# Designs tried in a protein design run: peptides against a protein of PDB entry 3V4L. Part 303

Target 1, 386 residues: chain A of PDB entry 3V4L
Amino acid sequence: GQPLAKDKVALLIGNMSYWEHPKLKAPLVDVYELTNLLRQLDFKVVSLLDLTEYEMCNAVDEFLLLLDKGVYGLLYYAGHGYENFGNSFMVPVDAPNPYRSENCLCVQNILKLMQEKETGLNVFLLDMCRKRNDYDDTIPILDALKVTANIVFGYATCQGAEAFEIQHSGLANGIFMKFLKDRLLEDKKITVLLDEVAEDMGKCHLTKGRQALEIRSSLSEKRALTDPVQGAPCSAEALVRNLQWAKAHELPESMCLKFQCGVHIQLGFAAEFSNVMIIYTSIVHKPPEIIMCDAYVTDFPLDLDIDPKHANKGTPEETGSYLVSKDLPKHCLYTRLSSLQKLKEHLIFTVCLSYQYSGLEDTVEEKQEVNVGKPLIAKLDMHRGL

## One batch from the design tools (peptide; made by RFdiffusion4, then SolubleMPNN)

Design b2_p28_4_s4 (from b2_p28_4, 12 letters changed)
Fold by OpenDDE base, seed 5:
Formats: structure tokens, sequence, C-alpha cells
Structure b2_p28_4_s4 (fold): chain B 386 residues (1-386), chain A 28 residues (1-28)
């Protein structure tokens, strides 16, 4: 019979905004496009940008809690990385220069923990460099992996080689995602799908002799990313998994704020990623005696590190939001919250209405506090224990 | 002679385009 997944869960991490290392661009587009494709494949997807070491550890731990017997687990990483002695290390955004294994996440440790869950399929897609780090001579003492026939690695490059992004003036994929996205929805065994992606990459003149896909697999069964999810969750664990995923994707409801001057503001919310939300404000009603009015958002929680100079922009693109801008209402002020994983408390902020009456030179301000609870990934309390 | 010079110029322009595209590759 066709294999069945008990459930499908994916964690996607894209690191770009490194503190001590070169900034990347491709992980933004790659995580977003892969999220949309995996959702069409009935995956429960958590998508996270720009994680610290601690935040990456917590994201992996929360992902491992969603894994169980016969569940399909997919981990995607795009960012800086290295490979020492066959161990792959993902580099967090706060990693020092030079970084070491103690500052990084070992993929083979994650694989060990996934094997303890008796998963139906384990897929690792690693869009990172695989050069040796000569500043780290540590050999991780990994316990012996269980003999399992359900592991697939897709490495964007060969051992000792680099993975590449293409620097354009606009949005572009990394080389691996450029070819992976065209095949990912195909009803094929995952190793056959990745072999076709390797052939398509091998035709690319830009990367010929610089980057080639490496596939490592123990997969003895005909398992595909298209394999149907087994029907209604019959176990308490499956219900908990569904609720946990739903919490990580719950947006605040849109609000209509009424000010004493008779101005009405619509406040709306959009998800770009599980840790990235756009807030937008629009004037929906203005009395004729008010000649000018603007609705600003301010007084955000300090944990979000929101620079007011980057808030309240006339376009989504001015906030750094290029992917969801087509789905947003026009003629708003936009604010991008890019670090929702840092939120310890409820998202409380102020909507400030600045306005002017006809024939008065003075601007008037009215303020309203808004509590939207914990949006998206902030519901998982990834900082529990700090 | 003129056809070989045109072919060599096309190969040099293709190589120059390939080198300009290779400068857009940034390691991850």
Amino acid sequence: as target 1 above (386 residues)
Amino acid sequence: EEEEEKKKKLEEEEKKKEEEEKKKLVPM
C-alpha cells in the first residue's frame, strides 16, 4: 500500500543578520517559498528567521516535541555553516568570530534525538557551506546512531565545498532552493526527487565545479513528501501537536479603534514568518473638520528591540517586508516585528492618533493602548527558563 | 579569418558574462 504519515512537521530556519559574520539574503526568500510549498504538502510548518544559539536550541526542542512514531520530520536550514569530521554545524546569528562547535548546533545530535522518536521519515535539507572550520579541532563524541532506514540528507553542496546565493538588487533564491522548489511537489520517493534536483543543478553553468547537491540516504521504503497524513487525530498526543501548531500560527484579530475626535482606525496583522509579523494601520473614517490625521504605533515591549525609525512606514517594502506586500491592504502605515520569539509578555503597544482641525495650527494627539496577547511563535514561550 | 575572429569575440563575450555572473555568487 502507499505509505502513510501519522503527521507531517517541518522546522525551517533562515539565518541572515549575523552580528560578527557576512550578512546573507537568500534565506529570507528560501524559507518563505519552502514554507508555502510544504503547507501545500500538508506539513505543519514553523518558519523562523535570525535566531540566536539559545533560540535555535529552543526551536529544535519544540520541533522534537511535535515528533512521534510514524511522524514525518523535515528540518531545513539556510545560513552559515561548516562540516568537521562528517558533523554538520549550523551557525546562529550571535555566533562569535571565529565560531566553534560550542557556539553552533550539531545536526547529527538532532538526528539522534529524531531517531529516539521512531519517526516515519527524517529529512534534513542543509543549505549551508560544508568547509572545514580550522578554528575548531573538537571531535564531537556522538553516541552510535540507531540502525534506521528512514533518514535522508539533502546537502546543498559537497563535503569541503561552499553553498552559494546569487546577489541580485532584488529578491533571489539560493542555488539549492532555486532547483528544489520546481520539484518539491512531485509525487516521487524523496531520494528520487532530490536526484532530479541534483541533475538540474548539474546543468547550471554558474555552479558547475563549485556547488553540487549531495544526497545521503538510508531510506529503504518508497516514502514521499506527498504521502497522505493518516486521518483524524485519534491520540491525545496528536491533538496536542495540532493545538501546539495552531497556537504558533494564530494572528490577532483586526480591530476597529474609535477616537474621541470621531476618527476610526483599522488595526490589522499579517504573518510573514512564525516569528515575523506586520502591523498595519489605516484611517477608515475621518470627520470633515479634520484636515490631516495619521495613526502611529509606538511603546512596544523592550524585548522586541523595535527602532522607531523603522516603524510606521508608508510601504511594506520600507520595513523590509517584500514577500507579503501584495496581500496587504494599500495606503496604510506599516511596522515589521521581526523578533516575536523574544516576546516574554503580552504584545501591548500604543496607537497614537495625530490630527489637525481646519483653521487650527496646533496638532492634537489621542492615544489608545492595545493588548493583542501573544501572537504567532510568542505563544510557545521559547524563553521559558531565562 | 573573419569568421574565426567573430567566433573568438563571441567566446570572449560569453566568458566575460560568465565571469560577471560568477562575481554575483556569494558563499553561504
Scores: peptide ipSAE 0.341, ipTM 0.690, DockQ to the pose 0.443
Fold by OpenDDE base, seed 2:
Structure b2_p28_4_s4 (fold): chain B 386 residues (1-386), chain A 28 residues (1-28)
Amino acid sequence: as target 1 above (386 residues)
Amino acid sequence: EEEEEKKKKLEEEEKKKEEEEKKKLVPM
């Protein structure tokens, strides 16, 4: 019979905004497009951008809580990385220069923990360089506690080689995601699907002799990303997993704020990623006596590191949000919260209404404090232990 | 002769375009 997944869970990490290393661009588009494709495949997707070492560790721990016997686990990483002694290291955005294994996440450690969960399938998609780091001589002694025939690695490049992005003036995929996205929805054994992606990449004149997809697999069964999720009865563990994922993806409800002057503001929220939210404000009612009227969001928690210069923009694109702008209401002011994992407390901020009456030169201000609780990934307390 | 020069010029333009695209590859 066709294999059934008990559930399907994916963690996608895209690191771009490195502190001490070259900034990347492709991970933004790659994580977004892969999220949308995996959601069409009935994956529970957690999508995270620009994580520190500590935030990456906590993201992996929360991902492992979603894994259980017969669950399909997929880890995607796009960012800086290296390979020493057959161990793959993902580089956090706060990694020092030079970075070492103590500053990075070892993929084979994550695999060990996934094997302890008795997962049905383990897929690793690693869109990173596989060059040796000559500043790190650490050989991780990984006791392989369990031999499983359910592991698939898709490496964007060969051992000792680089992975590449294409620097366009606009948004572009990395080379791996450019070919992976065209085949990801195919009802094929995951190793056959990745082999077809490798053939398509092999035809690319740009990367010929520089980057080639490597597939490493122990997968003995015909398992596909298209394999259906096992229906009811939901085990208690499946219910807990569904609640935990839902908790991490709950947006605040849209609000209608009413000011004393009779102005009404719509306040709305949209998810770009599990840790990235757009706030939008629009004036839905204005008394005719008010000639000028603007609604700003301000006084955000310091933990979010919001630059006021990027807040309250006339377009989503001016905030750095290019991906969800089509799904947003028009004629708003937009603010992008890109670091929701950093939120320790409730998201409390001020809506400031600035307005002018006909025949008065003085601007009047009214303010309302808004508490939206913990949005999206902020509900998982990704800072438990700092 | 003119068709071979035109073909050679097209191959040189394609090669130049491929070299310009190769300069846009950045390691991840």
Scores: peptide ipSAE 0.341, ipTM 0.690, DockQ to the pose 0.434
Fold by OpenDDE base, seed 3:
Structure b2_p28_4_s4 (fold): chain B 386 residues (1-386), chain A 28 residues (1-28)
Amino acid sequence: as target 1 above (386 residues)
Amino acid sequence: EEEEEKKKKLEEEEKKKEEEEKKKLVPM
């Protein structure tokens, strides 16, 4: 019969905003486009941008809680990385310069933990450099991997080489994602699909002799990303997994706020990523006596590190939100919360209405506090260990 | 001659675009 997945779960990490390293751009688009493709493939996708070492460890732990016997696990990483002694290291955004293995996540350790979950398929897509880090002479003593015959690595580049992004003035994919996205929905064995992506990348004149896809596989079965999920969640563990994933993707409900002056504001929420949310405000009713009014969001939790200069913008793009701007309502004020993983408490903030009456020069302010609970990834309480 | 010059000019513009795009490759 056709292979069935018990479930399909993906963790996508895109690190760009490094503290001590060159900033990247491609991971933003690559994680977003891959999220949308994997959702069409019935994957439960957690998509995270700009994680610290601690946040990456917690994201991996939460991903491993979603894994179980016969589940398909996919890990995608886009960001800085290195390879020492055949071990792949993902570099967190807070990694020092130079970074070492003690500051980084070893992919082979994650693979070991995935094998302990008796997963049906383990796919790693590593969109990072594979150069040796000469500042790290640590030989990782890894335990021997189990013979599970269900492992696929797609490396964006060959051993000792760089992976590349195309630096445009706008948004662009990395080289790997540029070719992967065109094939990802094909009903093919995952190793055959990646081999076709390797051939398509090999035709690219830009990357000839600079970047080539490497496939490492022990996959003995004909498994595809298109393999259907088993229909009914037959186990208590499958129900728990579905509920845990659903919690990490629950947006706050849209609210209608009513002010004493008779102004009505619609407050809405949109997910860009599992840790990135857009708040938008719109004036839906204004008394005719009020000539001007604006609805600002302010007084956010300090843990979110919100720069007021990037809040309450007339366009999503002015907040740094370029991907979801087409799906957002027009004529709002927009605020991008890019670090929802840092939220320890409920998301409480103030909606401030500033308005002016006809024939009065003075502006009047009314304020309402809003509690939207823990949005998206903030429901997983990734900080409970500090 | 004119078609070969157009073809050469197109190949030079494509090479120039490829060289400009190669300068836009940033390591990840």
Scores: peptide ipSAE 0.352, ipTM 0.698, DockQ to the pose 0.426
Fold by OpenDDE base, seed 4:
Structure b2_p28_4_s4 (fold): chain B 386 residues (1-386), chain A 28 residues (1-28)
Amino acid sequence: as target 1 above (386 residues)
Amino acid sequence: EEEEEKKKKLEEEEKKKEEEEKKKLVPM
């Protein structure tokens, strides 16, 4: 019979805005496109950009809470990384220069923890460099992995090699995601799918002799990313998993704000990633005596580190949101919140209406405080240990 | 002769284009 997944869960991490390292671009697009593809495959996807070491640890811990017996787990990482002694290290955005294993997440440690969950499939897609870090002499003593014949690694590059992104003026994928995305929806054993991706990458003249996909697997069964989720009545555990995932993906409801002047504002929310939300405001009603009015969002929690210069833009693209702009309503002011994982408290902010009456030179301001609770990933309380 | 020179020039332009594209690769 076709294999069944008990559930399918993916954690996607894209680190690009490094503090002490070169900034990347591809992880933004790669995480977004992979998220949309895995959602079409009925994966519960947590997608996170620009995580610190602490935030990455917590994201992995929350991902491991979604894993259980017969669940398919997929971890994707795009960002800086290295490989020492056959151990893969994902580099957080706050990693020092030089970074060491103590500043990084070891993928093989995550695999060990996934094996403790008795998962049905463990897929790692590592879109990072695999060069040795000569500043890290630490030999991680990893416990012996269990003999679970359900592991697949897709490395974007060979051992000791670099992974590459294409530096364009616009949005571009990394080399790995460029080829992976075209095949990801195919009903094939995941190792066969990745082998076909390796052949497609091998035809690319750009990366020939510089980057090649490495597949490492112990997968004894014909498992595919297309394998259906078991439609049996959800165990109490599956219900808890579904609730935990839903909690991390709940957007605030759109609100109609009414000001004393009679202006009505629609306040809306869109998810770009599990930790990235766009707020948009639109004027839906204006009294005829009001000649001009604008609705600004301000007074955000300090934990979000929102530069007011990047808030209240006339286009999503001016906020740095190039991916979801097609799905957003037009003629709004847009603000991108890119660090929702840092939100300790409720997202409280002010909607400020600035307006002018016909025949008055002075602008009038009205303000309303808005509490939208904890949006998206902020509901997971990733900070509960501080 | 002229066809071989045209072919060589096309191969040099393709190589130059491939080298310019290779300069757009940034390590991750």
Scores: peptide ipSAE 0.337, ipTM 0.687, DockQ to the pose 0.430

Design b2_p28_6_s1 (from b2_p28_6, 14 letters changed)
Fold by OpenDDE base, seed 5:
Structure b2_p28_6_s1 (fold): chain B 386 residues (1-386), chain A 28 residues (1-28)
Amino acid sequence: as target 1 above (386 residues)
Amino acid sequence: SEAEEVSAKHLAEGNKNPLTGQIVIEDE
């Protein structure tokens, strides 16, 4: 029969906004597009941008809690990285310059932990450089991996080589995702799919002699990303996994705020990523005696590090939200919360209405506090040590 | 010709000017 997955879970990490390293651009688009494709493949996807070392460790630990016997696990990483002695290291955004193994996450350690969960398939898609870090002479003494015959690595580049991103004037994929996205939905064994992606990259003049896909696999069975999930979630563990995933993807409900002056504001929420949310406000009713009114959001929790200069923009793009702007309502003010993993408390903020009456020169303000609880990934309390 | 700049996701080798890791590919 066709192979079945007990469930399918993916963690996607895109690191771009490094503190001590060159900023990247492609991980934004790559994580977004891969999230949408894996959702069409019935994966439970957690998508995270710009994680610190501690936040990356917690994201991996939460991902490992979703894994169990016969579950398909997929880890995608796009960012800075290196490879020493066949060990792949993902670089967090807070990594020092130079970084070392103690500042980074070892992919082979994650694989060991995934093997302890008795997973049905382990897929690693690593869109990072594989050059040696000469500032790290540590030879990791890794415990011997179990012989599980269910492991696939797709490396965006060859051993000792660089991975590249295409810098266009706009939004562009990394080279690996540019070719992967065109084939990811194909009902093929995952190694065959990746071999076809490698051929497509090899035909492109941009990549030829610069970047080549490396596939490393120990996969004894015909497993595909298209493999259906086995039945209804009948186990207690499957129910817990579904509830935990659902909590991490729950948006606040849209609200209609009513002010004393008779102005009504619609407050809405949209997810860009599991840790990135857009807040938008619109005037839905205005009394005729009010000639001008604006509704802005302010007084965010300090843990979110919201710059007021980037809040309350007339377009989603002015907030740095280029991917979901087509799906947002028009004629709003937009604010992007990009670090929901840092939120320790409930998301409490103020909606301020500034308005003017006909024949009065003075601007009037009314304020309303809003509590939306813990949105999206903030429900997992990723700022807490496990 | 719009030059496609391909940047390597470099190892942060110290104070290397971030510009030195960009390979400009001219579309011929």
Scores: peptide ipSAE 0.089, ipTM 0.608, DockQ to the pose 0.088
Fold by OpenDDE base, seed 3:
Structure b2_p28_6_s1 (fold): chain B 386 residues (1-386), chain A 28 residues (1-28)
Amino acid sequence: as target 1 above (386 residues)
Amino acid sequence: SEAEEVSAKHLAEGNKNPLTGQIVIEDE
């Protein structure tokens, strides 16, 4: 019979805003597009941008809690990385210069932990460089992997080679994602799908002699990303997994705020990623005696590190939100909350209404505090280990 | 021909200018 997945879970990490290393751009688009494709494939997707070492460890731990016997697990990483002795290291955004294995996540250690969960399929898509790090003399003593015959690695580049991103004027994919996205929905064995992606990359003049896809697989069965999820979640474990994922993706409900002056504001929320949310405000009712009014958001938790200069923008794009702008209502003020994984408490902030009456030169302000609880990934309390 | 800047996702070698990870590829 066709193989059935017990469930399908993906963790996607895109690291761009490095502290001590060159900034990247493509991981933003790559994680977003891959998230949308994997959702069409009935994956439970956690999508995270710009993680520290500690936050990456916690994201992997939460991903492993979603894994169980016969579950399909997919890990995608786009960012800086290296390969020493056939071990792949993902570089967190807070990694020192030079970084070492002690500052990085070893993919083969994650694979070991996935094998302990008795997963049905383990897919790693690694869009990072595979050069040796000559600053890391650590010989990783890895425990012997189990022979599970269900492992697939798609490396964006060959051993000892670099992975590249293309900087167009605008939103561009990394080279790997540019070709992967066109094939990902095909009902094919995952190794056959990746082989077709390798052929497509090999035809591109930009990649020729610079970057080539490497496939490493022990996959003995005909498993595809299109494989159907086994029926209703009848097990207690499947229900717990579904509830845990749902909590990590719950947006705050849209709110209607009423001010004493008679202005009504709609406050709305949109997810860009599991750790990135857009807040938007719109004036839905204004008394005729009020000539001008704007609704600003302010007084955010210090843990979110929100620069007021990037808040309350007239377009989503001015906040750095280029991907979800089509799905947002027009004529709002927009604020992008990145790093929701840093939120320890409830998201409490102030909505400030600034307005002017006809025939008065002075601006009046009214303020309301809003508590929206823990949005998205902040519900997982990724910081509970401190 | 817009010169496409291609950035390599590798180690900042400590002495290389942090901007030198970019290879300009000319789109033909």
Scores: peptide ipSAE 0.084, ipTM 0.576, DockQ to the pose 0.081
Fold by OpenDDE base, seed 1:
Structure b2_p28_6_s1 (fold): chain B 386 residues (1-386), chain A 28 residues (1-28)
Amino acid sequence: as target 1 above (386 residues)
Amino acid sequence: SEAEEVSAKHLAEGNKNPLTGQIVIEDE
């Protein structure tokens, strides 16, 4: 029979906004496009941008809580990285310069923990460099991996080589994702799919002799990312997993705010990523006596580090949101919250209405506080240790 | 030919500009 997954879970991490390292661009597009493809494959996807070391550790821990016997686990990482002695290290955004293994997440440690969950398939897609870090002389003494015959690594590049992103004036994929996305939905054994991606990438003149896909696999079974999930979630564990994932993806409900002047504001929310949300405001009713009115959001929790200069923009693109802008309502003011993982408390903020009456020169201001609880990933207590 | 710039997803080692990590690929 066709192999069946008990469930399918993916963690996607894209690190771009490094503090002490060159900034990247491709991980934004790569994580977004891969999220949409994996959702079409019935994966429960957690998608996270710009994580610190601590936040990456917690994201991995929460991902491991979603894993269980016969579950398909996929980890994608796009960002800076290195490989020492066959161990792959993902570099967090807060990593010092130079970084060491103590500042980074070892993929082989994550694999060990995934093997303890008795997963049905373990897929690692590593869109990072695999050069040696000469500033890190640490030889990780890893315990021997179990022989599970269900492991697949897709490395964007060969051992000791660089992974590249294309720097266009616009949004572009990394080279690996450019080819991976075109085949990811194919009903093929995952190693066969990745081999075809390797052939497609090998035809690209830009990457010829610079970057080549490497596949490492112990996968003895014909498992595909297209493999159907076994039945309705009839197990208590499947219900718990569904509830945990649902919590991490719950958007606040859209609100209609009514001001004393009779202006009505629609407040809406959209997810760009599991830790990135757009707030949008629109004026849905204005009394005729009010000639001008603007509704803006302010007084965000300090943990979110919201610069007011980047809030309340006339377009999603002016907030740095280029991917979901087509799905957003037009003629709003937009604010992008890019660090929802940092939110320790409820998301409380102020909606401020500035307006002018016909025949009065002075602007009037009304304010309403809004509490939307913990949105998206902020429901996962990723900060319970800080 | 629009030179497609590619950047490496690592720290620039040695004589590479640590700020850009950019390899200019000139299309022939």
Scores: peptide ipSAE 0.061, ipTM 0.573, DockQ to the pose 0.087
Fold by OpenDDE base, seed 2:
Structure b2_p28_6_s1 (fold): chain B 386 residues (1-386), chain A 28 residues (1-28)
Amino acid sequence: as target 1 above (386 residues)
Amino acid sequence: SEAEEVSAKHLAEGNKNPLTGQIVIEDE
């Protein structure tokens, strides 16, 4: 019969805004496009941008809580990385220069923990460099991996080689994702799908002699990313997993705020990623005696590091939101919260209405405090243990 | 040939732009 997944869960991490390292661009687009494709494949997707070491550890721990017997687990990483002694290290955004294994997440350690969950399939898609880090002489003593015939590694590059992104003036994919996205929905064994991606990359003049996809697999069964999820969650563990994922993806409900002047504001929310939310404000009713009015958001929690100069923009693009801008309502003010994983408390902020009456030169302000609880990933207490 | 700039996802030693990691790929 066709293999069935008990469930399908993916963690996607895109690190681009490094503190001590060259900034990347492709991980933004790569994580977004892969999220949309994996959702079409009935994956529960957690998508995270720009994680610190601590935040990456917690994201992996929360991902491992979603894994169980016969669940398909997929980890995608796009960012800086290296490979020492066949161990792949993902580099967090706060990693020092030079970075070492102590500052990085070892993929083979994550694989060990996934094998303890008795997963149905383990897929690693590593869009990072595999060059040796000569500043790290640490030989990781890894515990012996279980012999499971359900592991697939798709490395964006060969051992000892670099992975690249193409620098265009606009948004572009990394080289690996450029080819992966075109085949990801195909009903093929995952190793066959990745082999076809390798052939497509091998035909590209840009990658020839610079980057080639490497597939490492123990997969003995004909498993595909298209494999259907086994019907209604029959276990308590499956119900818990579904509830945990649903909590991490729950947006605040849209609100209608009424001000004393008779102006009505719609406050709306959109998810770009599991840790990135757009807030938008729109004037839905204005009395005729009010000639101008704008609704600004301010007084965010300090943990979010929101610069007021980057808030309340006339376009999503001015906030750095280029991907979801088509799905957002027009003629709003937009604010991008890019670090929801840092939020410890409820998201409480102020909506400030600035307005002017006809025939009065003075601007009037009214303020309302809004509490939207913990949005998206902030419901997962990624700070458990501080 | 439009030279496409490619950035490596690691700290490169050598002739890479130290700010961007850019390698200029000349189309042959």
Scores: peptide ipSAE 0.073, ipTM 0.591, DockQ to the pose 0.087

